# Designs tried in a protein design run: peptides against a protein of PDB entry 7BBL. Part 4

Target 1, 86 residues: chain A of PDB entry 7BBL
Amino acid sequence: IAQESLESQEQRARAALRERYLRSLLAMVGHQVSFTLHEGVRVAAHFGATDLDVANFYVSQLQTPIGVQAEALLRCSDIISYTFKP

## One batch from the design tools (peptide)

Design b1_p10_1_s2 (made by RFdiffusion4, then SolubleMPNN; from b1_p10_1, 3 letters changed)
Fold by OpenDDE base, seed 3:
Structure b1_p10_1_s2 (fold): chain B 86 residues (1-86), chain A 10 residues (1-10)
Amino acid sequence: as target 1 above (86 residues)
Amino acid sequence: MTTLDLLAAL
């Protein structure tokens, strides 16, 4: 039994986590998502798409304390967490 | 609007 190198095990774990993340992005399409941003800011929006590098989320109907934005770009670096109900 | 513009307005 060739013991897989620690590196091979880590690579498989990273691949599985990446796949799970991509499936989560697909599952958010067209749903209202609650985003938690830095400083405890919470917003809700419909998830539309992401860019190739998953650096930005394209969202619509962004509900903020100052009003509703029809279209917006959320930088993933500014997002602490997100939740949605399928 | 970007998140930076949004956070600067909040």
Scores: peptide ipSAE 0.053, ipTM 0.681, DockQ to the pose 0.032
Fold by OpenDDE base, seed 4:
Structure b1_p10_1_s2 (fold): chain B 86 residues (1-86), chain A 10 residues (1-10)
Amino acid sequence: as target 1 above (86 residues)
Amino acid sequence: MTTLDLLAAL
């Protein structure tokens, strides 16, 4: 039994993590998501889509301390975490 | 609005 190389195991692990992440994005579509940004900023918005590179989240009804923004782009690099109820 | 616009407004 040829033992799978460590590199092949890492590639499978990265692929599984990427798949899990993409599935989480799909599961957020149309749901209200709570985002935690840098500096402890917390916002809620409806997740719409992401770009091909997953650099930005397209969101609607962005609830902020200063009001509601109809449409917004959240940079993925600025997001520390997100939570939603499916 | 972008994340930068949001952070600049807070």
Scores: peptide ipSAE 0.054, ipTM 0.682, DockQ to the pose 0.032
Fold by OpenDDE base, seed 1:
Structure b1_p10_1_s2 (fold): chain B 86 residues (1-86), chain A 10 residues (1-10)
Amino acid sequence: as target 1 above (86 residues)
Amino acid sequence: MTTLDLLAAL
């Protein structure tokens, strides 16, 4: 059995992590998601979609301390974590 | 609204 190169193992690990992440995005569609942003800011919104590069989340009914926004764009770089109930 | 607009408003 040729030992799989370290590079091949890393590629498989990256692929598996990417797949798991994409499955998580699909599982969020139409659900209310709690987002934790920088500075401990927490917001809730319905997840709609993401762009191809997963740079932005398109969300609706964004609940903020200053009110509810019908539609918003959350940059993924500003999101520390998210939680939802599938 | 963007995340920046949100963070600037909080």
Scores: peptide ipSAE 0.053, ipTM 0.681, DockQ to the pose 0.032
Fold by OpenDDE base, seed 2:
Structure b1_p10_1_s2 (fold): chain B 86 residues (1-86), chain A 10 residues (1-10)
Amino acid sequence: as target 1 above (86 residues)
Amino acid sequence: MTTLDLLAAL
């Protein structure tokens, strides 16, 4: 049994994590998502799309403590986590 | 609105 190289195991792990992430993005389309941002900020919005590099989320009906924004761009670097109900 | 605009407003 050729022991899979550590590099091959890491590559498979990275591929599986990326696939799971991409599947979560697809599953969020059209759903209300709760986003946790830096500084403990929590917002809810409808997820629309992401750019090619997955650097930004296009969202609508962004619910913030200061009001509702019709359309917004959330930088993925500013998002700690997100949750939604499929 | 961007995330930066949001964070600056909170």
Scores: peptide ipSAE 0.056, ipTM 0.684, DockQ to the pose 0.032

Design b1_p10_1_s3 (made by RFdiffusion4, then SolubleMPNN; from b1_p10_1, 4 letters changed)
Fold by OpenDDE base, seed 2:
Order: C-alpha cells, then sequence, then structure tokens
Structure b1_p10_1_s3 (fold): chain B 86 residues (1-86), chain A 10 residues (1-10)
C-alpha cells in the first residue's frame, strides 16, 4: 500500500494546528486569557479580536506586572503561548 | 482550560 510522505504528514499536522489556533481565537472572544510572553513575562487580558492577517491581538484590561491598561495591542510574535477557559 | 503554543502552531 502507498504511504504518505513525511513531508505530507508534516503539512497536515501544521494545517491541523493552524485550524485549532483559529478556532481558539473564536472561542476566546470576550474571555480573559493568560498570555506567556518572552523573557518570562505573563499577562492577562480580555481578548477582543485580531487583525485580518492575525498578526496582532487587540485586548482590553491588560494586567501587567506594573499595572493595568484599558486597551492594548499584543503582537503575535511576542506571544509564546496562551491559556483560557472556554 | 485550553492552552496553545504559538511557536508550535504557527
Amino acid sequence: as target 1 above (86 residues)
Amino acid sequence: GTTLDLLAAL
């Protein structure tokens, strides 16, 4: 029987992860999300939306180590991971 | 909860 190439398997895996990512964005709308940023920085904020190319996160009530920002922009490139309760 | 690693996903 024919076997799928490793490259094809990796491609499907990446596609699945991207789909999961996009679905999570929909699920986290309005919810407080815990973000892990570089340098071990952790912040919490209410997720609002992303731009069309999903390069930025628009959030509110951003809790940082030095205070709270009513509105803020988080670049995806600055985010390592995030956690939220659906 | 739900956790995603952006380095792995993107």
Scores: peptide ipSAE 0.481, ipTM 0.897, DockQ to the pose 0.055
Fold by OpenDDE base, seed 1:
Structure b1_p10_1_s3 (fold): chain B 86 residues (1-86), chain A 10 residues (1-10)
Amino acid sequence: as target 1 above (86 residues)
Amino acid sequence: GTTLDLLAAL
């Protein structure tokens, strides 16, 4: 059996991560999610939805260091990671 | 729970 190239292996790994990401968006609907933003800032919010190209997160009850927002928009580019309970 | 690193995934 011929060995798959390193580049091809990396491509499959990235594709798998992207799929997991997209599926997690469906799983987190309505759940409270802990978001880690830049500079170590952590916020919590209930996930509502994303736009078509998954550029933005539409959330509710966003708990920030300076207060709570009933409705908020989080840019994906501002998010480093997130955690939730399925 | 489930944790995702967006820097790694995107």
Scores: peptide ipSAE 0.478, ipTM 0.897, DockQ to the pose 0.056
Fold by OpenDDE base, seed 5:
Structure b1_p10_1_s3 (fold): chain B 86 residues (1-86), chain A 10 residues (1-10)
Amino acid sequence: as target 1 above (86 residues)
Amino acid sequence: GTTLDLLAAL
């Protein structure tokens, strides 16, 4: 049986992960999300939206180690992972 | 809940 190339398999896997990512953003709207940032920093915030490039997260009630910010911008590049309850 | 690793998703 002919096998799909490794490159093709990887491409499909990447596409699937990206779709999952984008869908999660939609599901996050209005919910509190726990973000794991670099250097072991963890913050929580209510997700509002992202820009068109999904490069930035616009959030509210950002709970940081040193206080709460009513409105804040989180760069996706600064985020290692996030968790939320749908 | 739902957890995503952004590095893995790129």
Scores: peptide ipSAE 0.475, ipTM 0.895, DockQ to the pose 0.055
Fold by OpenDDE base, seed 3:
Structure b1_p10_1_s3 (fold): chain B 86 residues (1-86), chain A 10 residues (1-10)
Amino acid sequence: as target 1 above (86 residues)
Amino acid sequence: GTTLDLLAAL
């Protein structure tokens, strides 16, 4: 029988995660998103868009521990995870 | 809700 290699299985898994990620970006447009950053910092903001290489998140009404920013830029590398309600 | 872990996904 034909058996899929471990490497092939891993590739499919990564592809599935990337697909989910990209779809989530589309789904979160205009919604408030809770972002978990490093050192336990959590912020909330309305998602606007990302740049072409998905390196930055353009958001509005960013609620931080010390105040609110009308417009803000979050670097993807600063984000550990995010949660939103579609 | 939907939660995505960027460390795992990217």
Scores: peptide ipSAE 0.478, ipTM 0.897, DockQ to the pose 0.055

Design b1_p10_1_s4 (made by RFdiffusion4, then SolubleMPNN; from b1_p10_1, 3 letters changed)
Fold by OpenDDE base, seed 2:
Structure b1_p10_1_s4 (fold): chain B 86 residues (1-86), chain A 10 residues (1-10)
Amino acid sequence: as target 1 above (86 residues)
Amino acid sequence: MTTEDLLAAL
């Protein structure tokens, strides 16, 4: 029985995580999402879209500790995690 | 506003 190499297992795991991530982005469209950013900052916003390379999130009604921003651009690299109700 | 702007403002 040819055992799948560790490298192949890791590749499949990364592919599965990437697929799950992309599915979550699709599911977020039009929903309010809670984002956890660096430095303990938490914000909520309505998810609009991402750019083609998924480097940025285009959001609306961004609720921040200092007020509400009608439209904002969240860098994906600044986001630690997010939650939403589908 | 960007995340950079937000983090700078806090």
Scores: peptide ipSAE 0.323, ipTM 0.859, DockQ to the pose 0.032
Fold by OpenDDE base, seed 5:
Structure b1_p10_1_s4 (fold): chain B 86 residues (1-86), chain A 10 residues (1-10)
Amino acid sequence: as target 1 above (86 residues)
Amino acid sequence: MTTEDLLAAL
C-alpha cells in the first residue's frame, strides 16, 4: 500500500480546514454574530457577505461599545474569533 | 465604519 507523502497529507488537511471555514461563513449568513477583535473589543453584527478572497466581512447593525453602526466593514485579519447560533 | 475606525475610537 503506497503511503501518502507527508506533504500530500498536509495539503489535504489545509484544504479540509479551508472548506470548514468557508462552510462556517455560509452558515452565518443572515445571523447575528459575536466578534472578538483586538484589544479585547467585542462586537455583535448581522453577517451579510465577504469579498471573493474573504479579506473583509460586510456586516449590518454593528453593536459596539460606542453605539450602533448601520453598516460596517470588518477586516478578517482584525477578527480573533467569532461565534453564532446556526 | 471599519475595524480601524472602531479601534481608534475606543
Scores: peptide ipSAE 0.317, ipTM 0.857, DockQ to the pose 0.031
Fold by OpenDDE base, seed 4:
Structure b1_p10_1_s4 (fold): chain B 86 residues (1-86), chain A 10 residues (1-10)
Amino acid sequence: as target 1 above (86 residues)
Amino acid sequence: MTTEDLLAAL
């Protein structure tokens, strides 16, 4: 029995991680999410959506150290991590 | 507001 190549195993692993990530985005819709950004900045916001290439997060009620923004755009590259309660 | 705006304001 020919064993699956290392490249094929890596492809499946990447696909599984991508699926898990996308499912987390679905799960956070409408919930308040806590985001950790660069420079020690932490914010909380209600998640709305992402764009098609998942380059940006569109959020509402963004709680920041300098006040609340009704609507905001968070670049995904600026987000170190996030957490929420499903 | 964008992340850039936020980070610049802090």
Scores: peptide ipSAE 0.318, ipTM 0.858, DockQ to the pose 0.031
Fold by OpenDDE base, seed 3:
Structure b1_p10_1_s4 (fold): chain B 86 residues (1-86), chain A 10 residues (1-10)
Amino acid sequence: as target 1 above (86 residues)
Amino acid sequence: MTTEDLLAAL
């Protein structure tokens, strides 16, 4: 049985993770999401959309430590983690 | 507002 190369296994793993990630983005549309940013900053917002490169999250009703923003742009690279209830 | 602006403001 030809063992799949390590590179091929990693490629499949990345593809599976990417698919799960994209499905999560679809699932969170319209829901309130809790985001953890750098330096322990935590915010909550309603997820709207992403751009094609998934570089930014377009959100509404962003609850921040310094107030509420009606509309905001969250850079995905600034997000350490997020949680939501489907 | 962007995250960069937000983080700079905190």
Scores: peptide ipSAE 0.324, ipTM 0.860, DockQ to the pose 0.032

Design b1_p10_2 (made by RFdiffusion4)
Fold by OpenDDE base, seed 4:
Structure b1_p10_2 (fold): chain B 86 residues (1-86), chain A 10 residues (1-10)
Amino acid sequence: as target 1 above (86 residues)
Amino acid sequence: TMTTHDLLAA
């Protein structure tokens, strides 16, 4: 029997990951999210929006060790991981 | 919890 190619399997895996990502964005709207950045920096912020092409995170009330920023932009490339309570 | 590295890759 025929088997799906490796490339096709990888494409499906990437698509599934993207779907999971997009669903998490929907779920985090308006909620405080904990972001783990490079160099062990951890911040918390309320999620506002993102641009799908560049994957920038537009957040509010960004809580850092040195203070709070009312509005901030987090680049996806700066984010190692994030978590939140739905 | 989600990691973003895989999203940026490929």
Scores: peptide ipSAE 0.298, ipTM 0.828, DockQ to the pose 0.057
Fold by OpenDDE base, seed 3:
Structure b1_p10_2 (fold): chain B 86 residues (1-86), chain A 10 residues (1-10)
Amino acid sequence: as target 1 above (86 residues)
Amino acid sequence: TMTTHDLLAA
């Protein structure tokens, strides 16, 4: 039986992660999302849209430790992880 | 949950 090369396996793994990411974006449209930012900061916001190539998150009703912002932009580089309820 | 590191990593 032939064995897939390590390079090919890595390519499939990266593709699978990207697919999971894109599917999560579709699923969180219109829902409140919990974002974990740097330094343990956690915020919640309603998802609006993203830039697929730039990885910006356009959100509304952003709840921060300081207050609520009607509209806000979260850069993907500022986000460690996110979760939401479908 | 979804982490963003692997999405942006080279």
Scores: peptide ipSAE 0.296, ipTM 0.827, DockQ to the pose 0.056
Fold by OpenDDE base, seed 5:
Structure b1_p10_2 (fold): chain B 86 residues (1-86), chain A 10 residues (1-10)
Amino acid sequence: as target 1 above (86 residues)
Amino acid sequence: TMTTHDLLAA
């Protein structure tokens, strides 16, 4: 039985993951998103835009443990996970 | 929920 190569399978997996990511970005537009950052910090913010190449999240009304920031930049590398209500 | 670790690894 013919079997797809491991490299091809990995390529498809990466592509599928990227697609899921992009779709999540589209879905979160205009919604409040909960971000889990390092050191157990959790913040909430409204999604504005992102740079697809560097995965910078431009958000507004960022609710942090010490206050609200009107505009903020969250780097993907600083984010462990995010969730939102569609 | 999306985990960025997977994205960075991809």
Scores: peptide ipSAE 0.291, ipTM 0.828, DockQ to the pose 0.056
Fold by OpenDDE base, seed 2:
Structure b1_p10_2 (fold): chain B 86 residues (1-86), chain A 10 residues (1-10)
Amino acid sequence: as target 1 above (86 residues)
Amino acid sequence: TMTTHDLLAA
């Protein structure tokens, strides 16, 4: 019985995650997104654009615990997770 | 909900 290699399985898994990520980006356009950052920080912002290569999030109306920023850049490495209602 | 850890992995 032929079985897909572990390497191939991991490749498919990464591809699936990437597709899911890209679909989420398309879906969040124009919506307020809740971001969970490091150190227990939670912020909300409207999605503007993203840098697909670096995975930077360009957002507007960023609500932070200490104020609101009209425009902001969130690095993917700073984000643990995000949610939104499509 | 999307987590970013796996996306940042090499």
Scores: peptide ipSAE 0.299, ipTM 0.828, DockQ to the pose 0.057

Design b1_p10_2_s1 (made by RFdiffusion4, then SolubleMPNN; from b1_p10_2, 4 letters changed)
Fold by OpenDDE base, seed 2:
Structure b1_p10_2_s1 (fold): chain B 86 residues (1-86), chain A 10 residues (1-10)
Amino acid sequence: as target 1 above (86 residues)
Amino acid sequence: RRTTLDLLAE
């Protein structure tokens, strides 16, 4: 019985995770998203869009510990995790 | 580079 190589399995797994990630981005459009940042900082914002390489999140009504910013740019590399209700 | 945390720390 032919068995798929470990490398091939890992490649498929990465592709599946990437697809799930991208689909989550599509799903969160227009919704309020809770973001967990470093140092225990948590913010909430309405998701608008990402740039072409998905390096930044363009959001609105960013609720931060020190106030609300109408429009903001979140660096994806600064985000540990996020949650939202589809 | 300005990170999100840096911006929030201002």
Scores: peptide ipSAE 0.089, ipTM 0.698, DockQ to the pose 0.035
Fold by OpenDDE base, seed 4:
Parts: structure tokens; C-alpha cells; sequence
Structure b1_p10_2_s1 (fold): chain B 86 residues (1-86), chain A 10 residues (1-10)
């Protein structure tokens, strides 16, 4: 029985996680999402889209402690986690 | 548009 190499297993795992992530972005479209940022900052916003390399999240109705921003750009590298109801 | 940096800078 041919055994898949460790490198191949890791590659498949990374690919599966990437696909899962991208699918979550699709499911997120139009929904309010809760984002956890650095320094304990938590915001909620409606997800619109990402750019081509998924470096930024374009959102609307960004709820912050100091008010609501109609449109905003969240850098993906600044996002620790997010949750939403599909 | 407001950016993440703008938000975190406050």
C-alpha cells in the first residue's frame, strides 16, 4: 500500500484549510461579522468583499466604541479572529 | 474610508 508522504499530507491539510477559509468568506458576504482585533478591540461590521490577495476586508456599518463608520477597510493581518451566523 | 490602523490608533 502506497503511503502518502508527510509533506503531501501537510500540503493537503493546508489546501483544505485554505478552501475552508475562502468558503467562510463567501458565506460571510452580506452578514454582520464580529471581529476581534489587537489590543482587545472588538468591532462588528457587515462584510462586503476582500481584495485579490485577501489582504484587506472591505466592510460597511463598522460599529466601534466611538460610533459607526459607514465604510471601512480592515487589514486581514490586524484581525485575530471573527465570528458570524451563516 | 477608515482603516484598521485608524481605529487602533484611537
Amino acid sequence: as target 1 above (86 residues)
Amino acid sequence: RRTTLDLLAE
Scores: peptide ipSAE 0.096, ipTM 0.702, DockQ to the pose 0.036
Fold by OpenDDE base, seed 3:
Structure b1_p10_2_s1 (fold): chain B 86 residues (1-86), chain A 10 residues (1-10)
Amino acid sequence: as target 1 above (86 residues)
Amino acid sequence: RRTTLDLLAE
């Protein structure tokens, strides 16, 4: 039996990870999310939406070290990780 | 609206 190429296997693996990521974004809607940013900065915010290319997160009630920002834009490239309770 | 950069700059 013909076997799938290594490149094709890697492509399927990337696709699976991408699907999990996108599903997590859907699950985040309306929930408070904890974000880890650079230099040890950690913030929490309610997830609103993202743009089509998922370059930015539009959030509300951003809890920062200096206070609460009612609305904010988080660049995905500045986010190291995030956690939330679905 | 503030950006991530604005937050990190403070």
Scores: peptide ipSAE 0.095, ipTM 0.704, DockQ to the pose 0.035; fails the geometry check
Fold by OpenDDE base, seed 1:
Structure b1_p10_2_s1 (fold): chain B 86 residues (1-86), chain A 10 residues (1-10)
Amino acid sequence: as target 1 above (86 residues)
Amino acid sequence: RRTTLDLLAE
């Protein structure tokens, strides 16, 4: 039985990570999510949707250090991490 | 809609 190549193993690992990420986005829909941003900023918001390349998060009721935004656009490149209860 | 950059700039 031939061993799977290292490249194939790495490809499967990347695919698995991508799938878990996308599934987390689906699970976030309609839930409040806590986001950790740059400069130590943490915000909470209700997740709405992302665009096709997941460049942006469309959220509502964004709780920020300076107040609440009814609707906001979070650039995914500005998000370090997030957590939520599914 | 406000962007992340707008929030961080304030």
Scores: peptide ipSAE 0.095, ipTM 0.701, DockQ to the pose 0.035

Design b1_p10_2_s2 (made by RFdiffusion4, then SolubleMPNN; from b1_p10_2, 3 letters changed)
Fold by OpenDDE base, seed 1:
Structure b1_p10_2_s2 (fold): chain B 86 residues (1-86), chain A 10 residues (1-10)
Amino acid sequence: as target 1 above (86 residues)
Amino acid sequence: VRTTEDLLAA
């Protein structure tokens, strides 16, 4: 009947969320993803990869409000959310 | 390669 500590439970929860996040990144590879940025900016781009610390998203065919960019780097800290169809 | 800086016009 031993119960896991609250801290341990929280650790597992964080680990699970992190894993789910990382798996979502893997699922995004090669797909067009819709990104919601600050100030109401919304863009769509084909996801390529991220750096090791997931600080940046390397994308292609970035559709912006003012045009399309062949290659672009999106700072993850500027991304509020994203959606895609796996 | 452009970054989010350009997108946010900051």
Scores: peptide ipSAE 0.277, ipTM 0.851, DockQ to the pose 0.035
Fold by OpenDDE base, seed 2:
Structure b1_p10_2_s2 (fold): chain B 86 residues (1-86), chain A 10 residues (1-10)
Amino acid sequence: as target 1 above (86 residues)
Amino acid sequence: VRTTEDLLAA
């Protein structure tokens, strides 16, 4: 019985993780999300949307160490992790 | 609109 190649298994794993990621984006709409950025920077904001290629997060009420920004654009590549309550 | 760059620069 032929086994699925390791490469194929890894591809399916990546696809599954990608799907979970995209679903989390849908789930966080309208919720306050805590973002961890580089340099130990942590901010909180209400998630609005992303562009089609998920390059940027469009958020509102961004709470930062230097104040609250009504509207902001967070580059997804600069986000290490995030957490929120569904 | 502020960007990540602004946050990291602070």
Scores: peptide ipSAE 0.279, ipTM 0.853, DockQ to the pose 0.035
Fold by OpenDDE base, seed 5:
Structure b1_p10_2_s2 (fold): chain B 86 residues (1-86), chain A 10 residues (1-10)
Amino acid sequence: as target 1 above (86 residues)
Amino acid sequence: VRTTEDLLAA
């Protein structure tokens, strides 16, 4: 009985996770998202778009501890997690 | 505040 290699299984798993992530990005378009950053910083903003390599989140109406920024750039690598209501 | 760097520095 043939069995898929471990490497192949891991590859499929990574692909599935990547797809789920990308789908979540599509789902948050236009919605207000709560972002958790380092140092306990939490902000909320309307998700606009990402660049092609999904390295940055382009958002609007960013609510920060010191005020609201009309437009801002959030580095994806600095985001610990995010939540939103689809 | 324009980027995450600005947020973390604030």
Scores: peptide ipSAE 0.278, ipTM 0.852, DockQ to the pose 0.034
Fold by OpenDDE base, seed 4:
Structure b1_p10_2_s2 (fold): chain B 86 residues (1-86), chain A 10 residues (1-10)
Amino acid sequence: as target 1 above (86 residues)
Amino acid sequence: VRTTEDLLAA
């Protein structure tokens, strides 16, 4: 039988990565997450939610190098990576 | 609400 096309394989790979990403977002809810931003900026905040297009992270108790913000909006495009303890 | 713009300013 014919093998799955490369395009189909790539599509499944992207889908798998997307699912993993979305699951991580669900796991983040209610937890403090450490975010790495550009220019060496690192912050920690409690994850609240994202908008429908996952363009922004809505967080609380954002610990920044210059203080704590009760609520903040983190643009996903500005986030290099994040980590948290589930 | 503060945004990443504040964090990445300058």
Scores: peptide ipSAE 0.279, ipTM 0.848, DockQ to the pose 0.035

Design b1_p10_2_s3 (made by RFdiffusion4, then SolubleMPNN; from b1_p10_2, 3 letters changed)
Fold by OpenDDE base, seed 4:
Structure b1_p10_2_s3 (fold): chain B 86 residues (1-86), chain A 10 residues (1-10)
Amino acid sequence: as target 1 above (86 residues)
Amino acid sequence: RLTTDDLLAA
């Protein structure tokens, strides 16, 4: 039988991860999300949307160590991980 | 509006 190349396997894996990521963004809409940022900073916010290139998260009710911001912009590249309840 | 830069500076 024909065997898929390693490169092809990796490509499919990347595609699958990307799809899962994008779907998670859709699932986040309207929900409170816990974000882990650099330097041990953890914040929670209601996810609103992202820009077209998914470079920024538009969030509301951002709970930070120093207070709550009604509206905020989080740079995705500064986010290590996030969790939420669908 | 709070920016990421502001947040990370906190």
Scores: peptide ipSAE 0.293, ipTM 0.841, DockQ to the pose 0.036
Fold by OpenDDE base, seed 1:
Structure b1_p10_2_s3 (fold): chain B 86 residues (1-86), chain A 10 residues (1-10)
Amino acid sequence: as target 1 above (86 residues)
Amino acid sequence: RLTTDDLLAA
């Protein structure tokens, strides 16, 4: 009946969320992803990869409100959310 | 390449 500490439970929860996040990135590879950025900006792009610390998203065919960029770099800290169909 | 700064017009 030994109970795991609250801190340990929180650690497991964070680890689970992190794993889900990383797996989502893997699932995004090669797919078009819709990104919601700050100030109501929404863009779509084909996800390529991220750097090791997941600070940047490397994408292609970035559809912006004013045009399409063949290659682009999105700073992850500027991304509020994203959606895609695996 | 387009940067986030360019995209967000920051």
Scores: peptide ipSAE 0.269, ipTM 0.829, DockQ to the pose 0.036
Fold by OpenDDE base, seed 5:
Structure b1_p10_2_s3 (fold): chain B 86 residues (1-86), chain A 10 residues (1-10)
Amino acid sequence: as target 1 above (86 residues)
Amino acid sequence: RLTTDDLLAA
């Protein structure tokens, strides 16, 4: 009985996770998102867009501990997690 | 606009 190689299985798994991630970004558009960052920082902002390589999140109405920023750039690599209501 | 670095430095 033929079985897919472990390497191939892992490749498909990574692809599936990538797709789910990208779909979540699409679902975030126009919604307020709660972001968890390093140093215990949690912020909320309206998601606008990302660059082509999804390295940065462009957001608006960023609520930070010291106030609201009309527009902001969040580094995706600095985001631990996020939640939103689709 | 605010950057992540600026935010974390606040």
Scores: peptide ipSAE 0.302, ipTM 0.843, DockQ to the pose 0.035
Fold by OpenDDE base, seed 3:
Structure b1_p10_2_s3 (fold): chain B 86 residues (1-86), chain A 10 residues (1-10)
Amino acid sequence: as target 1 above (86 residues)
Amino acid sequence: RLTTDDLLAA
């Protein structure tokens, strides 16, 4: 019987994950988020927004190991993971 | 404002 190709299945899976990711960004707006960066660095900040291609996170009240920054730009490619309470 | 590069360099 006819079945969907592996490539098509993978495409649908990627699309679903992308949608969930974008929805999570919307849910993060205004909330404090804990970010895990490289070298074991962990920071917390209030999520504001991203640019159109989701290359950067614009955040406020960034708590870093050496101090707090009122406003900051985090490169998404430098973020390994994040957690937040919706 | 702080950039990712600044943060990682600090």
Scores: peptide ipSAE 0.296, ipTM 0.842, DockQ to the pose 0.036

